Peptides against a protein of PDB entry 2AKA. Designs and how they scored, part 166

Target 1, 299 residues: chain A of PDB entry 2AKA
Amino acid sequence: MEDLIPLVNRLQDAFSAIGQNADLDLPQIAVVGGQSAGKSSVLENFVGRDFLPRGSGIVTRRPLVLQLVNSTTEYAEFLHCKGKKFTDFEEVRLEIEAETDRVTGTNKGISPVPINLRVYSPHVLNLTLVDLPGMTKVPVGDQPPDIEFQIRDMLMQFVTKENCLILAVSPANSDLANSDALKIAKEVDPQGQRTIGVITKLDLMDEGTDARDVLENKLLPLRRGYIGVVNRSQKDIDGKKDITAALAAERKFFLSHPSYRHLADRMGTPYLQKVLNQQLTNHIRDTLPGLRNKLQSQL

## One batch from the design tools (peptide; made by RFdiffusion4, then SolubleMPNN)

Design b2_p24_4_s2 (from b2_p24_4, 10 letters changed)
Fold by OpenDDE base, seed 1:
Parts: C-alpha cells; sequence; structure tokens
Structure b2_p24_4_s2 (fold): chain B 299 residues (1-299), chain A 24 residues (1-24)
C-alpha cells in the first residue's frame, strides 16, 4: 500500500505539466485554515525543516502541492525546476517565494497555479498535501480589496471535489465556532465525511480552559476526528528552535496536561502524520478504480 | 497528449500490479 501515494504523485505531476490539475478530482488532502492558524508550522514539522515562506498577512499565495517521500537521502525537487536537487531548505523557501512572485507579481496577489514540491527525507512518511492560501478578511499591502473572495474561490476549487480530503487547521486559542477552516469544511462537507480537524495552539489557551471536548470529538463531531498539535511559537521559529526539540516538547505537553494526558497517544505531529498517511493511502485505494475508469473514458 | 497517454498507461499498469499484490 505504501506505493499508492507515489503513484498519485506521478499522476499529479503529469497533469500539472499539461495544466489540467484543476479539472481532475485526484485523491488528495487540502490544507485549509485562517491566517496564522498554524498550517505552515504543521507542514514544516512533518519535514523537520524550515522551508515555507513566513511573514505577516497572506504567506501562501499559490497552492503548494507538497509531496513527502520517505527516502534514505534528504533533498527537495520542484516540478518547475526538474533535475535540480535542493539540500538547503532555505533555498527551498527562496525558490517558493521566487516562483510565487514570478506568477503573482509583487503586489502580493494570488494565483491558482500550483507549485509542486517533492521532499525526500528519512524523517517523513509518504504523504501528499495541498497547502492552500490562508483565509483572510483584511487585505494587506497592495492586495486587491476582494482578496478574501479570491482566496475562497481558490479554496473552493479544491475542497468541493469529492475525492478531496480536508485538513481543517484551527487554533485552540480562538473561538472554534468561528473557525474559518471548520466553516469552509462544513460548507462543502456538511456531514463531516471528508474533514480531518487539526487543533493548534493548545499551549496558548487561557488558564482553566481546554479543548478536551473538541479533541474527543464531542463538540463538533467529524467522522475522521480531531488531532491536537503544539507548534513552535513565533519566538521559537525566529530563534530557529530545532523542530526535533519542539516535537519532544509537544509530547511532553500532552503527557503532562491533565485534560489531554489520556489522549496523548492520539495527539501530536508524529501521530497526525501517521494518520494522514494511512487515511490518504486508504482513500487512494478506494478512489483510484473510479478515477481510472474516468480517465480511460476521457483518453 | 501522447506523452501524457503513455505516462498514464504506465501508471495504470503499475496500479494493476499493486492491486494484484494487495489481493494476495
Amino acid sequence: as target 1 above (299 residues)
Amino acid sequence: SKELQEELEKLFEELDELNEKLAE
């Protein structure tokens, strides 16, 4: 089963090369969340490297198809730059920024054209995610006044697809009832069949409050449930705190917290990665026969 | 289009092989 994700990756690459990515309902996981919800941190924690653009406002401005591949070596490759192996993840970040700017210009606009990034690492499970721009209500800089709607339209192109799973990233230190991620997920997946909830910033909740009911799937039930994670703080990121150390701190957080200790084995970034790998693999297995038939009929 | 078709055919062959292995 471990080879199913690489097969879909090759399909994604093939379709991207011909500009047809948006029209195919490939089995995939789209990552959605408001700005500063912690999406980038979750993805970086999977890789164990800092490689995503950071900053205020809209950071992700193009869909990023992130293909994680377990390998004995560590390097990254872009579909738009075939044959170039990136071993410095700062260069990966710079390439994402450069490629984004090349298409969107300098006005911090958005584009629906994906960036395809493959990361080989001994520290990852096979996993493909589509990182989408963070939902926002406030234009920043030279962004058009309708940027909120542009982002929503872009997200809808992915999350409305039946074979798209939704990784809804919500911060615990905000009202979950007002979570942009959960709202958009509920709009396109009202029965909660395709949505996986990720709760970030559990360590930033007010004293005396917890997200236990959410994590136990009792408040806003999703078929695929919720997984809590603790990301590095902005201070930790700026200070280049090691992700491995952050993962250890995350484990300690769940184990030591009275409200989460009993859930600790089903929480944290490593568990999330495992669950996503399994769910994506199973989802691919279930959807590929139908996809094959559809593709064959169009060929 | 021809290149895509060839790539898809290859991928489908690999998928069939994997499905056979999983059925075992």
Scores: peptide ipSAE 0.080, ipTM 0.717, DockQ to the pose 0.637
Fold by OpenDDE base, seed 4:
Parts: C-alpha cells; sequence; structure tokens
Structure b2_p24_4_s2 (fold): chain B 299 residues (1-299), chain A 24 residues (1-24)
C-alpha cells in the first residue's frame, strides 16, 4: 500500500509535463482555508522545515502540489527545474516565490498553474497535498477587486472533483460556523464524505473556552472527523523556534489540557500526517481502478 | 504524446502489479 502514493505522484508529474489539464480526477487532498488559518504551518510541520512563503495577505498564489516522499535523504525538487536538488529549504522558499512571481507578476495576482514540489525526507510519510490559495475578501497589493472570486473559482476546480479529498483548515479562535474552509467544503461536499477537518490555534482560544465538541465531531460532524493541531506562534517563528520543539510543545498542550487530554492520542501534527497518509492511500486504492479505465479510454 | 503514452502504460502495469499484491 505504501507505493500507491508514489504511483499517483508519477501520474501527476506526467500530466503536468504535457500541459494537458486533462480533466483527470486524480485522487488527491486539496488544502483549503482562510488566510492566516495556519495552513502553511501545518504543511511545514509535516516536513519539519520552514520552506513556504510567509507574509500578509495571500501567500499561496498558485496551487502547490506538495509531494512528500519518505527517503533516507533530505532534499527538494521542483518539476519546473528538473535536476536541481535543494538541500537548503530557504532556497526552496525563494524558488516558490520566484516561480510564483514569474507567472503572476509582481501584482500579487493568482494563477491556476500548479507548482510541483517534491520533498524527500526521513521525517515524512508519503503524502501528497495540493495547497491552494487562502480564501480572502480583501485584495492586497495590485490584486483585482474580484480576487475573492478568482480564488474561489480556482479552488472549485479542485474541490468539486469527486476524487478530491478536502483538508479544511480552520482556526479555533474564530467562529467555526463561519469558517471559510468548512463553508466551501460544505458547498461541494454537503454530506461531509470527502472532508477532513483540521482545527488550528487551539492554544489561542479564550480562557474558559475549548473546541472539544468540534474535535469530538459533535458540533459539525464530518465522516472523516477533526484533528486539532497547535502550530508555532508568529512569535515562535520569528524567534526561530524549531519545529521539533514545537511538536513537543503541541503534544504537551494536548496532554495537559483538561478538555483535550482524553483525545491527545488522536490529536497533533504527527497524528494528522499519519491519518492523511492512510486516508490518501485508501482513497487511491479505491479510485485507481476507475481512473485507469478512464485513462485507457482516452488513449 | 508518445512519451506520455509509454509512461502511462508503465504506470498501469505497476498499478496492476500493486493491485495483485493488495489482493493477496
Amino acid sequence: as target 1 above (299 residues)
Amino acid sequence: SKELQEELEKLFEELDELNEKLAE
């Protein structure tokens, strides 16, 4: 089963190379969430490196196909610059920014053309995620006033596909009922069959409040449930707190919190990564036969 | 393209092999 994700990665690469956006419904996980929901931190925590663009407003402006591959070595490769191995993840960040700007310009516009990034690491499970632009209502820079709709249209190209799982990232310190991630997920997955909920910023909730009901799948039930995580704070990021220490702190948070201690073994970034690996693998297994038939009919 | 077709064929073969293993 461990080889299914790499197989799909090869399919993704092949289709990306030919520029034919063949309306191929590849089994994948699309990551959706509002700006500042903590998506980037979740992804970086999987890798254990800082490598994603940071800043105010829309940070992700192109879909990022992030292919995590368990390996004995640690390096990154981009599909658009074949043969170049990145061992400095700061350079990875810079390349994402440069490649984004190359296509979108400096106006902070968006493009539906994916960036394909493969990360080899001994610290990751095989996992492919498509990081999508954060939903926002406020244009930044020279973005067009309809940027909100452009982003939504882009997201819809992914999340409407039946074989697309949705990783809906929502901050706990905001009204979850109004979560952009959960709203879009509900729109395209009204029965909650394809949506995995991630609740970030649990450590930033008001004193005396908790997200226990959500995490226990009692408030807004999803078939695939919710997983809470605690990311590094902006202060921690600025202070260069390492991700390893942050993951330890996250574990401590769940274990020591009266509302979450009973859920601690089913919370946190490592557990999330494991669950996503398993769910994606199973999803691929279920969908590949149909995909194969479809592809063969188009050849 | 011919190259894509060849790659897809290889992938399908691998998929078939994996499916056989999973069925065991």
Scores: peptide ipSAE 0.078, ipTM 0.722, DockQ to the pose 0.626
Fold by OpenDDE base, seed 3:
Structure b2_p24_4_s2 (fold): chain B 299 residues (1-299), chain A 24 residues (1-24)
Amino acid sequence: as target 1 above (299 residues)
Amino acid sequence: SKELQEELEKLFEELDELNEKLAE
């Protein structure tokens, strides 16, 4: 069953080669969330490496198709530079930035043209995610005043697809009822059939408050439920806190928290990764036969 | 493109093989 995700990865690569405007409805998971919602940290925690661009404002400016592949070796490859193996994940970050700038220019604009990054690692489960630009209402730098709508339009190109699952990332230390991620998910998936909720920043909630009702799927029910995670703080990142240590701290957080201890086995980054792997695999199994038939009829 | 078509055909063959294995 683990081979289904790599197979879809090859399909994604093949379709990416045909051009910028490919009308594809491949089984995939699109990651959505507001700026600073913790999307990048979640993805990096899966890999166990720092490799995504960081900064203020819109960091992800092109869709990033992140293909995680369990392997005995650890390295990364980009579709746009075939044959080059990256073993230094700082170089991976730099390549993402360079390739983004090459297409979007220096104005920090956005482009719908995806970057395809494959990461082989013994520390990952097979999993493919499409990281999308963070939703924002405030232009930064030389961004156009309508950047909010440009981002929204880009997101809609992915999340409106029937075979697209939505990983909605929301910070717990903000009003979840006003979560940009959950709002867009509800717009395109009103019945909550395709949406997986991720709640970040649980450790940053005000004293005396908790997200128990959300995590128990009682406040804003999703068919696929919610998973809470605790990411490294910016201080931890700057201090080069090891991701392994951060994952241990995350586990400790859930186990020791009075509101979450009973949910601890269904929380945290490792559990999220497992759930996403399983859900994506099952989703692929269910959708590929139909997709094959559709594609064959168009060839 | 012809190249894409050939690649897709190969991938679909692999998919069929995987489906057969899963059915066992």
Scores: peptide ipSAE 0.078, ipTM 0.720, DockQ to the pose 0.596
Fold by OpenDDE base, seed 5:
Structure b2_p24_4_s2 (fold): chain B 299 residues (1-299), chain A 24 residues (1-24)
Amino acid sequence: as target 1 above (299 residues)
Amino acid sequence: SKELQEELEKLFEELDELNEKLAE
């Protein structure tokens, strides 16, 4: 069943080549979250490499279609530069930044035109995610004053699609009831049928507080539930702490925490990756026949 | 485009084959 994801990847590539990717209702997972919610760290943890732009404010300014493909080799490829294999993931980061700037300019503007990045790795499950710009309320630098609305409009192009699953990333050290990710998810998915909740920064919660009720799906219930993760701190990232070591620390965190110990087997980045792979595969299986019929009728 | 149509047809054929395998 894992072969369904690569098939959809080829569809994505085909439609991207003709510039119609944003209007397609392909079975996919859109990643949404506020700025600094930990989205980039989650994605990098899947790959086991640092490869996404970093910084303050909006770092993702174009949709990033991230296609993870299990392979015996490790390298990355961009659709916009076919034939070039990237083995240095710092170069991948630089290419994302360069390609973003090429389209948006240097004013930190945004563009709805996606970047298609495929990563082959023995350490990943087949998984395709669309990383979207982080939601913000305050323009920074030379950003247009309506940047918040531009971002929201961009997100809505993806998350309103019926075949789009939503990976809502929320930090635990902020008021989850006011999470930008959960708010937008609730707006477009009021019944919670298409939303998967990810709770980051569980290790940064105040002593005596926990997100147990959320993780147990009791506070803001989602059909697909919540998964907690612990990412590397910014200090750890700057210090180039190994992601493998961070994953071990994450496991230890859940096992040792009184509020999360009983959930430990259903928490953490590896479990999240597995769940997303399974959910995406099943989602493709369920939606692709209908999509095929729709596409054939439009040709 | 004709090229896109041909590519889609190929992908749909592969999908059908895969679905047959998954049904077993």
Scores: peptide ipSAE 0.081, ipTM 0.725, DockQ to the pose 0.594

Design b2_p24_4_s3 (from b2_p24_4, 11 letters changed)
Fold by OpenDDE base, seed 2:
Structure b2_p24_4_s3 (fold): chain B 299 residues (1-299), chain A 24 residues (1-24)
Amino acid sequence: as target 1 above (299 residues)
Amino acid sequence: SKELQEKLEELFEEIDELNEELKK
C-alpha cells in the first residue's frame, strides 16, 4: 500500500514522456479554483517553501503535476531536465516560469502540456496534485480574448476523467454559491462523489459572519466534505513570512474562533495534506482493478 | 520506443502484483 502513489507517479512520468499524460484516466487529484482563490498558497504550504510563480492575473498557465515524495533529503526534480537536482526553491520557481514562457511565449497564453515537478522532502506526505490554471472571465495583458474558454477546456480535459478527484478551492470572503471551482465540479460531478472542497480566506470574512455551515457539509454537501485553511496574506508572502509560522497562526485561528473551535482538529493545511494522502491512496487502490487494461486500451 | 515499452511492462507487472496482494 505504501507504494501506490509512487507507482502512479512512475506511470505519469512514463506517459508524459510520450505526450499522452492529459489523455490518460490515471487516479489523480486536479486542483481547480478561480483566480486568486489561494491554490498556489495551499500547495506551497504543503512543501513549506515558496516555489510557485506569483503575480497578478493568471499565474499558472500550464498544468503542473506536483509529485510530493516523503524523503530524508529535500530537493526538487523536473521531468524535462532529468538529472538536475534543485535545492534552492527560488530556482524551482524560475524554472517553472522559464519552462512556461518557453512554450506559451510572452503573451501570457496557456498550454495544455504539463510540467512534471517532483519534490522530495521530510516535511511532506506522498501526494500528487495537478495544479491547473485559475479560472477567469477577464483577459489580462496580452492574453487572447477567449482565454476564459481556453482555461475551461483545459480543466475539462482533466476533471471529466472518471478517475480524477477534484480539489475545489473557494475563498470564504466571496459568495460560495458563485464559486467557479464548485460550479465546474458540480457540472462534471453532479452527485459530489469526486470533489473535495477547500475553503480559503476564512480570516478575511466580515466580522459576525462565518463559513460554519459550509465546513460542516450542511450547505453544499460533498461526499468527501470540506476543509478550511488560512493562507498567508499577500503582504506576508511579499515579506517572505515563514510558512511554519503561518501554519502555527492557522492552527491558532481555528482554535480561537468560536465558530470553528469544535472543527479545529479537522481543519488546516496539515490536516488537508493527510486527508488528501489517504483519499488518493484509497482511490488508487479502488481503481487498480482493470487499470492495466484501461491504460493499454488508451495507448 | 523499446525502452518505454519495457518500462510500461514493468509497471503493468507491478499493478498485477499489487492487485493480487489486494485480493488476499
Scores: peptide ipSAE 0.319, ipTM 0.867, DockQ to the pose 0.728
Fold by OpenDDE base, seed 5:
Structure b2_p24_4_s3 (fold): chain B 299 residues (1-299), chain A 24 residues (1-24)
Amino acid sequence: as target 1 above (299 residues)
Amino acid sequence: SKELQEKLEELFEEIDELNEELKK
């Protein structure tokens, strides 16, 4: 059986060329979360490289279709610059920023037009994610005052689609009951059938508190469950802490924490990658019957 | 474009083939 994820990647690329990606109901995973929820760190941990724009406020301003492909070599390619192989991931970051600015201008506006980025690496599983702008309530700089609603509208274009899975990223050091990611997921997926919860910043919780109930799927049940992760701190990122070392520290965190040690084998970035690969593969398989007809009807 | 149409047709054929394989 051919790999299902690469097939969907080719579909995404083809439809991106005609500017209709947001309107098509492809089997895919959309990543949602509030600003500073840790989305970028999660994605970078998958690749093992720093390659996403960083900064305060809205960093992702266009949907980023991130296609991870297991390969013997490590390089990145953009759909908008075919034939160019990027081996320096700082250049990848710069290209994302440049391509974003090309379309949105320098006013930190947003655009629904996706950027398609494919990363080949021996350290990744086949996995495609659509990274979406972080939800915010506060405009920064010269952003329009209705930026919150613009972002929400953009997100809704993806997450309302029946074949869209939702990776809801929420920080544990904030009130999870008020998580923007979980709220939007609940709005469009009230039965929790399409949502996978990711809980970040577990290491930043106050002493004596934990997210055990959430991680055990007891507080806000999702059919697909929750996975906790520990990302590098901003200090660690600035200090160029190695991602491999961070992953080891993450493992140690879960194993040594009294509230999480029993869940340790079902936590952490490596486990998340495996789960997402499996979930996406299975989801594509489940949606493949009738997909052709559905796509044709939407063109 | 003609190229895009051809590409889509190929992809749809692949979908059909995979669907047949999954039914076995």
Scores: peptide ipSAE 0.318, ipTM 0.866, DockQ to the pose 0.711
Fold by OpenDDE base, seed 4:
Structure b2_p24_4_s3 (fold): chain B 299 residues (1-299), chain A 24 residues (1-24)
Amino acid sequence: as target 1 above (299 residues)
Amino acid sequence: SKELQEKLEELFEEIDELNEELKK
């Protein structure tokens, strides 16, 4: 069972080499969310490092296949630059940006061609996520006016696949009913069978309000439920607050909050990582029968 | 490539083996 995620990783790498990755129905988790929903922070919190591009507008412009691998050592590798081990995660960020720009140009265009990044770390569970471009209605740079639809079309290539789980990232300080992530998830998964809800920015909600009903799966039920997280604030990031401290603060937040204390053991980034590992593993197991034949037919 | 094809074949065999194990 421990080898299931690595198996899928090898499949992803192999099919990426032949340019077929986007068309395959691999058991995987696609991460979706609007701009500024907190996706990047969630992913970085899994690794415990800052390594994703940051900025205004669409930051992720190519699918990022993020393969987290538990290891005694800490380093990163890209499929497109084989043999190079990255130990400085700032260099990882720069490589993502450079590789993105190489394909899309400097106009902040998008490309459906994935970047495959593997991160080895003692601080991660085996987990593979496909980070997708954030949904946005506002073009940036030289992006075309219809960039929203281009992004949506690209996302649909992933999330419509039956074996694709959807990690829907939504900020709590916005109307969840209008969450881009939940909307697209509902469109392709109307019964909520493949969607895992992540609620970010719980610490930024207006005083006297909470997301308890959502987190308890009472408002917009998902079979796989919701997990709340608290990411570093922009102030924390600017203040160089490390992720370890942020995770401690997150734990404290849930434990001390009157609305969430009873859920605290089922909230937070570490719990999310654990749940995703388990769900992905189980999902791979469940989809493994016939997978060979399905993949062969798609070649 | 030839190497890629061989790799895929190995992976497919691994899938088959795992499926057999899961049937137990």
Scores: peptide ipSAE 0.325, ipTM 0.867, DockQ to the pose 0.698
Fold by OpenDDE base, seed 3:
Structure b2_p24_4_s3 (fold): chain B 299 residues (1-299), chain A 24 residues (1-24)
Amino acid sequence: as target 1 above (299 residues)
Amino acid sequence: SKELQEKLEELFEEIDELNEELKK
């Protein structure tokens, strides 16, 4: 049996060519979270490379369909640049920025037109994620005053779809009850059937506080549970701390923390990647019956 | 696009084949 995730990748590519991805109910995972919630770092940690735009405010301004494919070789390809293989991931970052600016202009506006990026690597599991713009309440630069609502509307195009799983990324050093990610997830998935919680910045929590109850799925229960991760700090990034070392530090963090030691085997970026691969695969399998008819009816 | 339509048809056939395999 062929891998199910690559099949969905081919479907995504085909529909992206006509700019209608947002209108289709493909089995996929949409990544949602507030600005600076750590979404980009989570995605980069999966790949083991720095390749996403960084900065203040809205960094992701178009949906990024990130297709991770396990392979013996390491390179990236864009759907809009057919035949070009990127081996320098800095060039991948630059291409994302250039392609974003080409469509949105220089005013940091947003567009619902996705960028399709496929990354082949021996260090990844097959996994497809749709990275969405970070939720914000404050316009920056030349952004329109209603940018918050534009972003929200864009997110809703994805997360309201029945076959869309939601990766809700929330920082632990903020009030979880006020998490933008969990709020939007609860709005469209009130029973918590489609939502996977990711808790970032566990290492930045105040002394004497922990997210144990959240990670044990006791505070705000989700059917698919929560996974905690520790991303590289900006200091670590600036200090050229490689992702491999960061992953080791993450493992050490969970193992050595009194509140998380018992959960350590079910935490961290590698475990998150594994869980997402499994959940997406199973979700595709469950959605496959009738998928053809559903997609055809939406064309 | 004719090319797109053909590609989609191929993918839909693959879906059908996989569905049959999953029923076994």
Scores: peptide ipSAE 0.320, ipTM 0.865, DockQ to the pose 0.705

Design b2_p24_4_s4 (from b2_p24_4, 16 letters changed)
Fold by OpenDDE base, seed 2:
Structure b2_p24_4_s4 (fold): chain B 299 residues (1-299), chain A 24 residues (1-24)
Amino acid sequence: as target 1 above (299 residues)
Amino acid sequence: SSELQQQLDQLFQEIDQLNAKLQS
């Protein structure tokens, strides 16, 4: 079963070469959430490197197919520049920005055309995620007034697919009942069969409040449950706080918190990565029957 | 391209092999 995720990665790359990326119903995980929900921080914590664009407003403006591959070496490569190995993850960030701007222009518009990034690392499990633009109601800069609907339409191209799992990222310091991620997931997955909940910003909740009922899957039940994480603060990111140190602090947070201590072994970024690897592997296995015929019919 | 078609055929063959293995 160790080769199932790499096989799907090769399928993604092959179909990307013919421009069919957005229309493929491959077994994959789409990451959805509002702006500032903490999606980028979760992905960077998997890699253990700062490599995603940062800024105000809409940061992710194209789908990013992030293929994590366990390897003895650490480097990144893009499908659009084959043969170039990136060992400096700051250069990876700059390439994402440059490739985004090449297609979207200077108006900070969005494009449905994916960027395919593969990261080889000894610190990752095999895992493929599709990072999608953050949902927003407020246009920034020269963005069109209907940017909210453009983002929604782009997300729907992925999350409506039967073989797409949904990683719904919601901040705990906001009303979870009004989470954009959970709303869109409920719209396309009303029975909660394809959705995995991630709760961020647990460390930023008001004193005397907690998300225990959500994390115990009692408030808004999902078949695949919820996993809480604690990301670096914006100050820590700006100060280039080491991700390894942040992961240790996350573990300490769950162990020391009275409401979460009993859940600590089923919380945090390392556990999330493990669960996603297992869920994706199992999902590929379950969808493999008939996959050939389905993909061939889409050519 | 012919190369792309060959790549897809190889991937489809691998899918078939994996399906056979998983069903055994």
Scores: peptide ipSAE 0.324, ipTM 0.868, DockQ to the pose 0.719
Fold by OpenDDE base, seed 4:
Structure b2_p24_4_s4 (fold): chain B 299 residues (1-299), chain A 24 residues (1-24)
Amino acid sequence: as target 1 above (299 residues)
Amino acid sequence: SSELQQQLDQLFQEIDQLNAKLQS
């Protein structure tokens, strides 16, 4: 079963080489959420390294096909830089930025052309995610005034695909009913069959409030449920708090919180990674019948 | 390229093999 994700990774790489990645209905997980929803932090927490572009506003401007591969060694490889192994994850960040700028220019525009990044690590489970641009209503830099709709259109190219699972990332300290991630997920997955909810910023909720009902799948039910996480604060990131310490703090948060203690074993980044690995593996298995014919018809 | 097509053919063969295993 562990070979299923690597197989799909090879398919992704092969189809990316011919420029058809965006049109293919591969079994995959697309990550969606508003800007500053905590998507980048979730992904970095999986790897245990800081490697994604950071900043206010738009960060991801091209789809990032992030292929996590469990390995005895730790390094990253880009499909566009074959043969180059990155062991410094700061260099990975810089390469993402450079490759993004190469295609989009300096205007902070977006492109639907994916960046394919594979990360080998002993600290990850096999997991492939497609990180998509954060939904926004406010253009930054020289972005076109319709950037919101451009982002939306790009997201729709992925999330409308039947074999696409949706990792909907929503902050708990905002009105969940207004979650951009859950809205787009509901639009393309009205029955909540393909959507996995991630609730970030649980530690930033107002005193006396909690997301228990959401996490218990009682407020906005998803078949695949919700998983709460606690990411590093911006202060922690700026202070270079290591991800390992942050994960320990996350565990402590859930265990010590009266509203979440009973859910603690089904919360947090490590559990999320496990669930995503399992769900993706199972999803690939379920979609594998007929996949060949479907892919061939799309060539 | 011919190499890319060969790679795809191999991947499709692997899919077929896996499907056969999963159906058994």
Scores: peptide ipSAE 0.321, ipTM 0.866, DockQ to the pose 0.729
Fold by OpenDDE base, seed 3:
Structure b2_p24_4_s4 (fold): chain B 299 residues (1-299), chain A 24 residues (1-24)
Amino acid sequence: as target 1 above (299 residues)
Amino acid sequence: SSELQQQLDQLFQEIDQLNAKLQS
C-alpha cells in the first residue's frame, strides 16, 4: 500500500505533460479555504520548511500539485524544470513565483494550469495535495473585478470530480457556519463524504469561546471528521520561528487547553499528516478498480 | 507522443497488477 500515492504521482506527471490536468478524475486531495485561512502554513508545516509564496491577497494563483515523498534525502524538483534539484527552499519559493508570473503575468491574475512540485524529505509522509487559490470577494492590485468567480470556477474544476477529496481549511476565529471552505464543500459534497475539515487559528479564539463542538464533529458533521491545528503566527513567521518549535507549541496548546485536552491525540499537524496519508492511500485503493478504463476514455 | 503512450501503458499495467493483488 505504500506505493499507491507514488503511482498516482506518476499518473499526475504523465497527464500534466499532455496538458489534460483539469479533465482527469484522479484520486487526489484538493485544499480549499478563504484567503488567510492558514492553508499555506499547514502545507509548510508538513514539509518543515518555508517554501510557499507569501504576501497580501491571493498568494496561490495557480493550482500547486504538491507531492510529498518520504526519502532519505531532502530536496525539491519541479515538473517544468526536470533534472534540477532544489536544496534551498527559498529558491523553491522563488521558482513558484517566477513560474506563476511567467503564465499569469505581473497583474496577479490566475491560471488553471498547475505547477507540479515534488518534495523529497525524511520528515514527510507520502502525501499529495492540490493547493488551490484562496477564495476572495475583494480584488487586490490589478486583479480583474470578477476574480472571485474566476477562483470559484477554478476550484470547481477540481472539487466537482468524484474522486477528489476536499481538505476544507477554516479559521476558528471566524464564524465557521459562514466558512467559505465548508460552503463550497457542502455545495459539491452535500452528504459530507469527500470532505475533511481542518480548523486553524484555535489559539486566536476569544476568551470563553472554543471550537469543541466542531472538533467533536457535533456542529457540522463530516464523515471524515475535523482536525484542529495551530499554525505559527505571522509574528512567528516574520521572526523565523522554527517549525519544530511551532509543532511543540501546538502540542502544548492542545494538552493544556481545558476544552481540547481530551482530543489532543487526534489533533495537530503531525496527526493531520498521518490521517491524510491514510485516507489518500485508502481512497486510491478504493478507486483503482475501473480507474484504467476511466482514464483511457478521457484520452 | 509514442513515449508518453508507453509510459501510460506501463502505469495502467501497474494499476491492473495492484488491483489483482487487492482482490486476492
Scores: peptide ipSAE 0.318, ipTM 0.862, DockQ to the pose 0.686
Fold by OpenDDE base, seed 5:
Structure b2_p24_4_s4 (fold): chain B 299 residues (1-299), chain A 24 residues (1-24)
Amino acid sequence: as target 1 above (299 residues)
Amino acid sequence: SSELQQQLDQLFQEIDQLNAKLQS
């Protein structure tokens, strides 16, 4: 079972080489959420490095297949530049931006063509995620007026697939009933079988309010449940607050909060990473009996 | 390419081997 995620990674790389990624139903986790929902922060917290593009508006403009691999060494590799090992994660960020711009140009457009990034680290569990562009209603710069629908169409190429799990990222300091992530998840997974809920910004909720009912899976039930996380604030990111320190603060937050103390062992980024590793592994195992024939029929 | 096809064939063989182990 330990080699199931690496096997799927090799499949993803092989199919990326032939340009068929969007049409294949590989067992994978697609990450969805509105802009500023905290998706990038969750992914960076898994790696323990700042490596994703940042800014206002649509930051992710191409799907990012992020393959985390537990290793004794720490470095990153891109499928589009094989043989180059990146040890500086700022250079990883710059390469993502450069490769995005190479395909989309400078107009802040989007492309459905994935970027494949593999990160080797002693600090990660084996985990593969597909980071998708953040849902938005407001075009920025030279973006077309229908950019919202272009993003939605791109997301639908992934989340409608039967073997796609959905990591739905929603901020707690906004109305969860209006969460873009939960809306799209409910549309394609009405029974909540493929969706994992992540609730960010729990530390930014108004005094006297909490997301306990959501986290206890009582408000909007998902079979795979909800996990709360506390990411670095934008101020903390700008101030280059250490991710390790932020993870310690996250643990303290859940342990000390009267509404979340009883859930603390099932909350936080480290627990989320563990759950995703286990769920992806199990999901691959469950889909494996029919996977070969299904993939061959799609080629 | 022939190389890509060989790579895919190898991956499919690995899937078959894993399935055999899981079903035993």
Scores: peptide ipSAE 0.316, ipTM 0.863, DockQ to the pose 0.728; fails the geometry check

